# Peptides against a protein of PDB entry 4M9S, part 29

Target 1, 135 residues: chain A of PDB entry 4M9S
Amino acid sequence: SRGLVGVECITPYSYKSLAMALQRCVEVLSDEDRSALAFAVVMPPGVDIPVKLWSCVIPVDICSNEEEQLDDEVADRLKRLSKRGALLSGKRMPVLTFKIDHIIHMFLKHVVDAQTIANGISILEQRLLEIGNNN

## One batch from the design tools (peptide; made by RFdiffusion4, then SolubleMPNN)

Design b1_p12_6_s4 (from b1_p12_6, 5 letters changed)
Fold by OpenDDE base, seed 1:
Structure b1_p12_6_s4 (fold): chain B 135 residues (1-135), chain A 12 residues (1-12)
Amino acid sequence: as target 1 above (135 residues)
Amino acid sequence: PYPKPRILPVPE
């Protein structure tokens, strides 16, 4: 599915129609996939982001011994989201990445709870610091 | 445990 061409200017009518369509798409997601989508709001739009960075913010309930499967589980969730229209766009080469469209990102900024956004940013910052210190 | 993310319904 071709990501929606970056419409820099959405009319109020187009936005309302898109918002309604997106809301319907969100409603049919599993709780896990919906959670993943919510935290996608903390990522910069239009950027191919490696799965490793997505794994910093996507909530995955893993058992202590399954840390090695974190990236795979995150990738599976993102793949499912990418099949839901223009929510995400995936690339396999050179590295598996996912990108959130500007329009979808703008939608999420309006509908994701402010506390969720704040939490996502905090988690991302913490994980990035940990990665930077362990390198 | 990660806080449960919430996507609010679009107001009609």
Scores: peptide ipSAE 0.064, ipTM 0.708, DockQ to the pose 0.611
Fold by OpenDDE base, seed 5:
Structure b1_p12_6_s4 (fold): chain B 135 residues (1-135), chain A 12 residues (1-12)
Amino acid sequence: as target 1 above (135 residues)
Amino acid sequence: PYPKPRILPVPE
């Protein structure tokens, strides 16, 4: 069954209005939450991504080298973003995951600096390889 | 260290 990739055609007007609204939302975020949102652009939209994979790209300063603390801190940031409405959608069962909506992802793709996107992808790839080699 | 992300302003 070929899943119909519903091309939601956003009209230019709808996009502009959405962009303005989202820009206001981004401006009131903390620096940490804004950084987390920026790097969310490297994730595929519409996919439930486990926190472990989010932790590969979300910037976190942790004093402890405990991996469990990293995932918890990342989860807290993503939870805060999800509480701001359409930015992210969280799912607790069967596994804690977060999903970025296609519309939000499209916005981020246009407003996040190209170098930031490239760096985020590179970091994700590197850390995925490390996870794969440890398995 | 994680890079500092840059989000561009939306054109008015």
Scores: peptide ipSAE 0.057, ipTM 0.700, DockQ to the pose 0.576
Fold by OpenDDE base, seed 3:
Structure b1_p12_6_s4 (fold): chain B 135 residues (1-135), chain A 12 residues (1-12)
Amino acid sequence: as target 1 above (135 residues)
Amino acid sequence: PYPKPRILPVPE
C-alpha cells in the first residue's frame, strides 16, 4: 500500500488561523526573544543546529567581552523560545541543538522583513567564513 | 551592531 503522501494542502483558512495564532505568540515575547526568533528564519528548517551556529546570527548585547558567555546567553534565549510551544525544539544530547520546524519557518519567511532576512544571511555567511578560516 | 529585526503583522 503506497502511503499517499497526503499533500496536506494547508488551506488558506488553516494558514490564516495558524498565522494569527503565531502572531499572538510572537507579540507576547520579550524584545530579545522576538529578535532571536526573527533571525531563526535564516536557519534550515527541520535540522538540529548546534548552539555555536545559532550564536552567529542571534543578536545579543554582550555586556562582557567573554566569548564563552555568548553561547550561554544564546542557549538561554533559545530555551525560552522552545518553552513557548512549537517555536523551537531543543535537544541536549549528544550536543545541545535547536531546530526550527517547517511550519514555523514558513511563517517567519512571510512575516520577517526582507531586509532583516538579508542581513541575517549576510551575518551568518561572514561568521561562518571567519570560523572556517580559524580552523 | 546587529540590525533591529522586524516582524510584520499578519494582514487581517
Scores: peptide ipSAE 0.099, ipTM 0.747, DockQ to the pose 0.538
Fold by OpenDDE base, seed 4:
Structure b1_p12_6_s4 (fold): chain B 135 residues (1-135), chain A 12 residues (1-12)
Amino acid sequence: as target 1 above (135 residues)
Amino acid sequence: PYPKPRILPVPE
């Protein structure tokens, strides 16, 4: 299966077709997984991002107040997304990371509402500052 | 609480 990574969006038609395919993939996601995918838009594309940083922006409704459980739940969501249409690429070693593809990121920038993007950026910035101050 | 994200439909 040629992963979505190999599809160069060269024409508006290609973009529309890809967007339609991605829309269908998004529609079948659970609400939780769709939410996780939406907030993935705040991450830089093509970069292997550690789960710890993903956990700063991925919303988790029901997780015990334990930070370790948060990372596990986030990892599970990201793993599910990685299994669906190459939405994410996971790497297990040396550290568990996930990467959003440029094409998927471009799609999300167009379909995720501006308020969600703004909120995600704000949350990420806040959490990064907290991490930076605690180090 | 995280705000509920919304993914808009692709314009047909």
Scores: peptide ipSAE 0.112, ipTM 0.762, DockQ to the pose 0.613

Design b1_p12_7_s1 (from b1_p12_7, 4 letters changed)
Fold by OpenDDE base, seed 5:
Structure b1_p12_7_s1 (fold): chain B 135 residues (1-135), chain A 12 residues (1-12)
Amino acid sequence: as target 1 above (135 residues)
Amino acid sequence: MQYFDFEKIREA
């Protein structure tokens, strides 16, 4: 498992002040959006990631077995996160993607529970393998 | 919180 190369991001904000501000942002999220943000830590920062890949790690309780509904629900959560501070950046063209900023990712790596990170990585790896084998 | 540990921020 190639460890996520820690990108050192220099921020003009004091790490402590930024972390405190981000903590407040996380605390006011809904449970669903907060869980989505937690699992965002497993994605590489600074990369436009398609919604399909986000759907591999974002926990969604869907009543319908339609894959399209899963992607839509995930997209809605990510859209809400993108409107809250600098948590995520969405791009609609050419394909709907979301990107986590290096600063936010560094924060998440620090505060997200280690077991959650490990579980998220494991789930992502498993689902990517499944996608690859079905192609 | 289930996913987050903010005590790490307070200790720093």
Scores: peptide ipSAE 0.541, ipTM 0.890, DockQ to the pose 0.616
Fold by OpenDDE base, seed 3:
Structure b1_p12_7_s1 (fold): chain B 135 residues (1-135), chain A 12 residues (1-12)
Amino acid sequence: as target 1 above (135 residues)
Amino acid sequence: MQYFDFEKIREA
């Protein structure tokens, strides 16, 4: 896995060409995976985030009555996104985590609908508050 | 597309 070496990759590719490539990548995703990617914008870039926290913002249509099943479904979506190159990077050990890269995050902030971003942040804040009150 | 606005890329 060639880590994007912090080389300011002066990619000879214009910022515009990279954005177009990413657009094409997003367009071929399933509706479920595309929605998951949209809400990934609310996470801080460059940080390994546990699946449990991702589950706070990733929309899942199947209301599984079991909280454990929710995490599994979210993990599956994130795994699929991680297979699409630079969209996400997964780490299995010591704990299953996913990370959004700075470049991808910057792209998402630019193209994801502002209302979607605002809603995602609100949902995340609410879920974190609930977790904090139960602990 | 739902959630995404790619017109911002074409106008740049």
Scores: peptide ipSAE 0.541, ipTM 0.890, DockQ to the pose 0.541; fails the geometry check
Fold by OpenDDE base, seed 4:
Parts: structure tokens; sequence; C-alpha cells
Structure b1_p12_7_s1 (fold): chain B 135 residues (1-135), chain A 12 residues (1-12)
């Protein structure tokens, strides 16, 4: 069987062949889902991350400033990514979370633009500071 | 692509 298990990659694919397969997966995504996936690189792999934190970095092209709407939109994007199989793993209980596996994260670190990564980290840090100061 | 550079895959 093939699949992703946290730190381990259980697949008959070599890294290169897996990367090529992932490339094809990325290429068929919508622009919005592709953007979401790109910014997923800033999250630590192997950790169940609440949607609230994902919403700190996932770009949303809606004009609404309503937090609930933003979180819902982010959740929808992440759900779609999770349905692509290995890209993300969603967990609904006890809290809606999504996790990026190590191998996918390594792939993203390899192919996502350095500027995108830097921007994403900066945005995440800023948003986390704001959250921390407000709680 | 805006966010991705897949030429890196070929280089690997």
Amino acid sequence: as target 1 above (135 residues)
Amino acid sequence: MQYFDFEKIREA
C-alpha cells in the first residue's frame, strides 16, 4: 500500500517520481486552492493545526472581514486539498484541524517560491502575535 | 506558476 504516515512515507515511488506526481496534483488545482497549498508550507508538518491558525496564512479572495466567513472559506479550501489524498489530512473532532505530512511539506519547501515562504512566515508571525496579545 | 517552481524537481 502507498500512503503517508507522519514522518514516514510508505510509497513505491522514488522522491523524484513522487514529486512529479505531486506536481500533477498541484497543476490541476484551482488558483485559490493552489495558493492555499503554497502557503501551507509555513505550517509545521505532522501537527494537527486548527483552522483558526490556517486562516492566518491562507489567502482568501473574499472582501469580507467577518472571521467566521473567513474561517469557513479557509476550511473549504483545506477540505478540498485533503480530498486530493496525500496533500492534507483533516480531522473534525474534537476541533476541526488539518495536518500536512512531512513528505508533502518537504515537497512544498522544495518547489514553493522563497519569497512566498518568507511572506507567509512573516504574515503568520504577525497574526500569531496579534492573537497572543488579544488573549 | 505564481507560487511554484517545478524546475526544481527536474534539478533534483
Scores: peptide ipSAE 0.544, ipTM 0.892, DockQ to the pose 0.609
Fold by OpenDDE base, seed 1:
Structure b1_p12_7_s1 (fold): chain B 135 residues (1-135), chain A 12 residues (1-12)
Amino acid sequence: as target 1 above (135 residues)
Amino acid sequence: MQYFDFEKIREA
């Protein structure tokens, strides 16, 4: 993320300007990347999350049924998002993870449709239960 | 937009 990792407080004015900038960033995304970003709101902010967990909530419409290919597709989307401003931060070592910052998360919580958020949480809970039962 | 409502930003 560019420059926002250390920000503890944003004034209402600064937040509005940032929100407008972020809106522009969202509007130029592909539909697939935009949807991925929307569902990122269900992840806890400030935590390095493995790609496998991201794959539980990131919608993939056209991809192979193989789990490895699904993870690769999700990783590609998250990588693209990480290259756009402060949307995500990627880390390759020790394992490939992505993190959403608190400020970006607050923005998403504000602008993402409430039903989408609710659905995303439900999907995540369901997928985590399935993983737990299969392990 | 399908997932985003930016009118909330304009009204704030």
Scores: peptide ipSAE 0.543, ipTM 0.890, DockQ to the pose 0.595

Design b1_p12_7_s2 (from b1_p12_7, 5 letters changed)
Fold by OpenDDE base, seed 5:
Structure b1_p12_7_s2 (fold): chain B 135 residues (1-135), chain A 12 residues (1-12)
Amino acid sequence: as target 1 above (135 residues)
Amino acid sequence: KQYFDFSKIEAA
């Protein structure tokens, strides 16, 4: 079964210059990549998360219902985000994973809508439960 | 922007 354990740090975001730079980065993203970044806030920072778990919360509008194609689409979005520097870091070995760093996560937690965060957490919990019940 | 509220960022 797949699982996710995370610890949330409560720390004020104090890197103002970085916040302004990150705002600009968000504004130039495509709509689908921007939405993916928003929902990345529900993942614990500093943890290598497999694509399968990312796919639980990353919204995909046009995709096959096949799990393989869903994961591929999510992976593509995360790969694009990783090319924006500090937003995400990817690792291919031993398995394909993506990680959000603590500083970026703090920024997202500060600027992402509270309702979006709450919805994302609920969706993640539901999907994890479904995965667990099917294994 | 959708999903984001940048008014929370303190002005420089």
Scores: peptide ipSAE 0.593, ipTM 0.887, DockQ to the pose 0.486
Fold by OpenDDE base, seed 1:
Structure b1_p12_7_s2 (fold): chain B 135 residues (1-135), chain A 12 residues (1-12)
Amino acid sequence: as target 1 above (135 residues)
Amino acid sequence: KQYFDFSKIEAA
């Protein structure tokens, strides 16, 4: 499913209307998918990001310690989110990636609580550092 | 835990 690439809000009313629609979309998600969406706010918008990097911030409560299983679980969540249209867009070639659009990212920055954003950034930085040190 | 605060959205 494609996101809202290139879509810009012309008026505050248009933005509010979209925000309300997105709110309803978020409210019907499962708890785990909703949490995944919340932490998507820490990713740069408009960039095709590999699942491996998404797995650095997407919270997974119970899973195997195997990296492949973690990535698969994250991928499943992101795939479900991508089916909600504007939330994410997926691309399978050349590698499986997901992208958050600018307008959706702005929405998330507005409605996701500040502590979650701060925590997500901290977690991402730490895990990226660990990946870099281990390679 | 709640991640979202939709009260920040003003009514249209």
Scores: peptide ipSAE 0.593, ipTM 0.889, DockQ to the pose 0.608
Fold by OpenDDE base, seed 4:
Structure b1_p12_7_s2 (fold): chain B 135 residues (1-135), chain A 12 residues (1-12)
Amino acid sequence: as target 1 above (135 residues)
Amino acid sequence: KQYFDFSKIEAA
């Protein structure tokens, strides 16, 4: 299927039209999936990122803080998002990863609350440091 | 919690 990959994104939609379409997509999400999408903005676009790293920033409300359960819950949310058009692209092999496309990332940077972005970056940095120190 | 501000999308 046609994907919106990389810095160069060719789409039949203008940015405004695409933004309106994406807004509709976001509005029909559950609260949990919508929050996951918001925090996806802190990830670099165009990169296949393993679920483990997504779990560093995606908020989980229902399951316990056990690592395995956390990853599963995050994966489920990301899978649902990947079914909503071009929001995310998933890859199961060799490792389960998800990628946010550049155009979606640009949209998120535009509409996601600045405080949310700042918090997400801070949380991600902190948890990446912890991972780095343990390896 | 509100994560999105769609008012930033330019009006027609």
Scores: peptide ipSAE 0.595, ipTM 0.887, DockQ to the pose 0.594
Fold by OpenDDE base, seed 2:
Structure b1_p12_7_s2 (fold): chain B 135 residues (1-135), chain A 12 residues (1-12)
Amino acid sequence: as target 1 above (135 residues)
Amino acid sequence: KQYFDFSKIEAA
């Protein structure tokens, strides 16, 4: 997979140029993709996360209540993000997953609103519990 | 809604 795997960010200052590049990248995203990227911060870095779990936290304003359609919309957003440098790394086989690298995750933790992070974690936890209870 | 605060990035 592509990305900055194995790189650990100690401080934003040490990666100033990267942070600036990432800022520019975020600023040119659509509102939908930008929101998706923001909530990507709740995922553990370096882990291939299936779309089903991404769909637990990625906000989708207009979508059918059908689970498959929700996943498709989320997948489309994540696919677009994966085409924007090191933001995400997608893997299609054996199942569609996306991974956020540690360095990008550290950046997001720094710049994403703290309340958004907290809310995202809460939402993820709640929906994971629901999934677990339904199985 | 604003999700990002880039003012948190250290200015060199």
Scores: peptide ipSAE 0.595, ipTM 0.888, DockQ to the pose 0.609

Design b1_p12_7_s3 (from b1_p12_7, 6 letters changed)
Fold by OpenDDE base, seed 3:
Structure b1_p12_7_s3 (fold): chain B 135 residues (1-135), chain A 12 residues (1-12)
Amino acid sequence: as target 1 above (135 residues)
Amino acid sequence: MQLFDFEKLREA
């Protein structure tokens, strides 16, 4: 998957054109993949994040999956997003991780519903606390 | 649940 590394928007027009292209990419996603992308905004950009942490925020209520298959389902969604070019960048080694680009993250912060962002952050904080207490 | 608001892109 090609990231947007090295892409500079020299003019406001260029940035707007990129945003319009990204909009079209989002509109053709499935409902479940679009939801996953929306909640990806809560992750810090430019960081390789393990699937386990992604599973803390990616919605899976649509899929009646067992708890043991949560990470696998999340990974599948993120893999599909990574195949859509610059949306996500996956890395298999040494550990399966996914990264959101800075430009994509800026786009998401602009277009994702504010309440969705707030909810996602709260959910992430809660899940991280639970993980920490169970260690 | 509304996830995205793309009208913000056109208002700029």
Scores: peptide ipSAE 0.561, ipTM 0.895, DockQ to the pose 0.625
Fold by OpenDDE base, seed 5:
Structure b1_p12_7_s3 (fold): chain B 135 residues (1-135), chain A 12 residues (1-12)
Amino acid sequence: as target 1 above (135 residues)
Amino acid sequence: MQLFDFEKLREA
């Protein structure tokens, strides 16, 4: 099992100062956007992830059973997060994807509740299996 | 459900 070599992210900011700034950013988010950000921690950093995979872990309370509507709602949340500084980076081409930065991911791993992380991973694994079985 | 624990930042 090759241990994930911890990518040391070099930031010009001290970790403490960046963490304080990020905390303030999180505190001003809406409940739904804050929830989306929390579950973003389960995604690998530095990877362009399609919205379909994000929809496997981002909780959506009021969405029609239409799969297309679910993806749209998730995309909207991620778009809002991408406008909040370095939280996420969106890419429209060739397909709509979002990426979490290594620094942000490191911050989230530190502050997101451990049970939330565990639950998010479990949910992601389950839904990925379901997708795989339906193909 | 508590999503974030920022007290961890003060202990570091």
Scores: peptide ipSAE 0.562, ipTM 0.896, DockQ to the pose 0.622
Fold by OpenDDE base, seed 2:
Structure b1_p12_7_s3 (fold): chain B 135 residues (1-135), chain A 12 residues (1-12)
Amino acid sequence: as target 1 above (135 residues)
Amino acid sequence: MQLFDFEKLREA
């Protein structure tokens, strides 16, 4: 699926139409994938983000003691999201990354619960600090 | 936990 990079909203009507389409896309997601998409809002748009960083914010319901398994689970969710239109854009080489489009990000910022956004940012910051201290 | 509020789309 192609991202919406470079696409601009021309009219309010166009925006509304796009928003409605995106809403429908979100509504048909599984609870797990929908949750992943919600927390994707904390990432900067237009940036190829490694799965490791995504895993810092994407909630995983199944506990695993292996970091690789956590990353794989996150990757699977992001892959599914990338297959749903232009929600995410994935790159496999040189390293597996995912990118959220600016338009999608703007949509998410508008519809995702403010407390969820705040929590996601806090979690991301905490995890980044932990990574920074351990590396 | 409610993650999305699509009523905001109507208000915008």
Scores: peptide ipSAE 0.563, ipTM 0.898, DockQ to the pose 0.573
Fold by OpenDDE base, seed 1:
Structure b1_p12_7_s3 (fold): chain B 135 residues (1-135), chain A 12 residues (1-12)
Amino acid sequence: as target 1 above (135 residues)
Amino acid sequence: MQLFDFEKLREA
């Protein structure tokens, strides 16, 4: 299992205060968006990640077997998360990507269930291997 | 499956 090296983020804000604010943000999300956010913890922070890679770990219940539709659904979820400010940041050009910031990632590592993190990493690794072998 | 455990925030 690939371990992610955590980077400490220095902020002028109290971690506790920020964490409480983030908790409130998470609690008002829909179940599907909240799930997407939880699995975002498996991504390296501070990196613009293409939607295709996000789709490897973001759980989607209802989608066609078409990869394009999967990516679209994942993108929609991530777009909604990006509108919540610090949760995610998106870039539309040149390629649609989303990034989780270090502070949010650190928060998620603390509050997301350990089994969920482990599962997410395993799923990501499996999907990446599949993608790599099919190319 | 419980995704988040916010009680960890209070214990830290």
Scores: peptide ipSAE 0.563, ipTM 0.896, DockQ to the pose 0.609

Design b1_p12_7_s4 (from b1_p12_7, 4 letters changed)
Fold by OpenDDE base, seed 4:
Structure b1_p12_7_s4 (fold): chain B 135 residues (1-135), chain A 12 residues (1-12)
Amino acid sequence: as target 1 above (135 residues)
Amino acid sequence: MKYFDFEKIEKA
């Protein structure tokens, strides 16, 4: 089972085929999960990131404004994305974290709308500043 | 809101 790590020397053809496969995966997602995946592009790849930090950028439309509920909803979305194979990888211990792979991140940087990326970065920066000032 | 532009895949 060659993990995605072996794909760094991807021929353009391999990349295109992978991109097509990923496109199909994205197209079958719910609107909520697609939006979550889109904003995942603002996170650094290859890093285990806690749900609290993910919640800074993942849009939540349905749940109440309670922080705990928001984190749970974000976690659920990320869990669903992680079940789609290479989209995300999750760890439950010691802290619930999710990681985006370099290849997936590269794909997202290529296909996610530039305005979405810009907005996501802005939102993340703002939320991080708020967290930093409250600590 | 359109999050993804897959036409970029065809141009790569």
Scores: peptide ipSAE 0.531, ipTM 0.882, DockQ to the pose 0.607
Fold by OpenDDE base, seed 1:
Structure b1_p12_7_s4 (fold): chain B 135 residues (1-135), chain A 12 residues (1-12)
Amino acid sequence: as target 1 above (135 residues)
Amino acid sequence: MKYFDFEKIEKA
């Protein structure tokens, strides 16, 4: 996993080059993986987040009746994204988690549609409330 | 649905 280690001061030139590289990575993704990446912008950067929380915002078109199937599908998508350069970093132990780096997150904030960001935040808030009320 | 706007990169 070629993760960008360290929030080093990226020069504007370095940022542009990185942005271009990331654009190319995004363009070759499937529609499903691309949508997953877009909604990753709503997650806090630099935090190992359990798959269960990712499942609150990652759109899944196939209605699986079982929550376990949903988590598995989300995990698969995140795993694929983690193989695409520095998009995500996965950790298996002690709990399966994924993390978005600050630089990638900053890129997403810049290029993801504002309406998508707003919708993603709203969805996450709603899902978290539902989890909190059911537990 | 377009989730990404990369034209913003060209203007930076």
Scores: peptide ipSAE 0.530, ipTM 0.880, DockQ to the pose 0.631
Fold by OpenDDE base, seed 5:
Structure b1_p12_7_s4 (fold): chain B 135 residues (1-135), chain A 12 residues (1-12)
Amino acid sequence: as target 1 above (135 residues)
Amino acid sequence: MKYFDFEKIEKA
């Protein structure tokens, strides 16, 4: 079944209005939440992504080296983002996951710094390789 | 570190 990727054609007007609204949402975020949102651009849209994979790209400064604490901190950030402007949608069952909407993802691709995107992709690739080699 | 460039929106 070829999933028709419905190109939701956002009109320039709707896009501009949405972009302005989203810009305001981003500007009121904390620095930590804003950074998390920026790196969310590297994830595929419309897919329920487990917190473990989000933790590969979301920058977290934690004192503890415990993996559980890293995931918890990342989850908290993503939860906060999910409460603001429908930036993310979270599911608790069967596993805690977060999903970025296609429209939000398109916005992020447009406004997130190109170097940030490139760095995020590189980091994700490296972390995935590490996970794969340890399994 | 600047993560976002909103000038791209204003030029559109």
Scores: peptide ipSAE 0.531, ipTM 0.881, DockQ to the pose 0.601
Fold by OpenDDE base, seed 3:
Structure b1_p12_7_s4 (fold): chain B 135 residues (1-135), chain A 12 residues (1-12)
Amino acid sequence: as target 1 above (135 residues)
Amino acid sequence: MKYFDFEKIEKA
């Protein structure tokens, strides 16, 4: 898979043209997958993030009583996003992780609603604090 | 619920 860096070097397309292509990709997503992508903006780009941390910010409508079921649902959503070109990249070994690339992250910071970003950060901070206190 | 504002792309 040629990394996004390779695409930037080869494609004569302007940043604006790439943004328009990404817009079309977002518009064809399901409501669930689109919401997951929006909240992905709160994650640091270029880092392999475990599913457990993604589950802190990805909204899930079905409250499963079991934490394991929540992680599985989040993983399924992220997997679907990873199949949509450069939106996410997944790694199965040694631990299941997902990564958002810098270019996609910059796009999301530009187009995602400011209130959504603020809410996502707040939720992430709260969940991380809870995890830290329970350990 | 509106998560995205793509008008920002058209104005750039």
Scores: peptide ipSAE 0.529, ipTM 0.880, DockQ to the pose 0.609

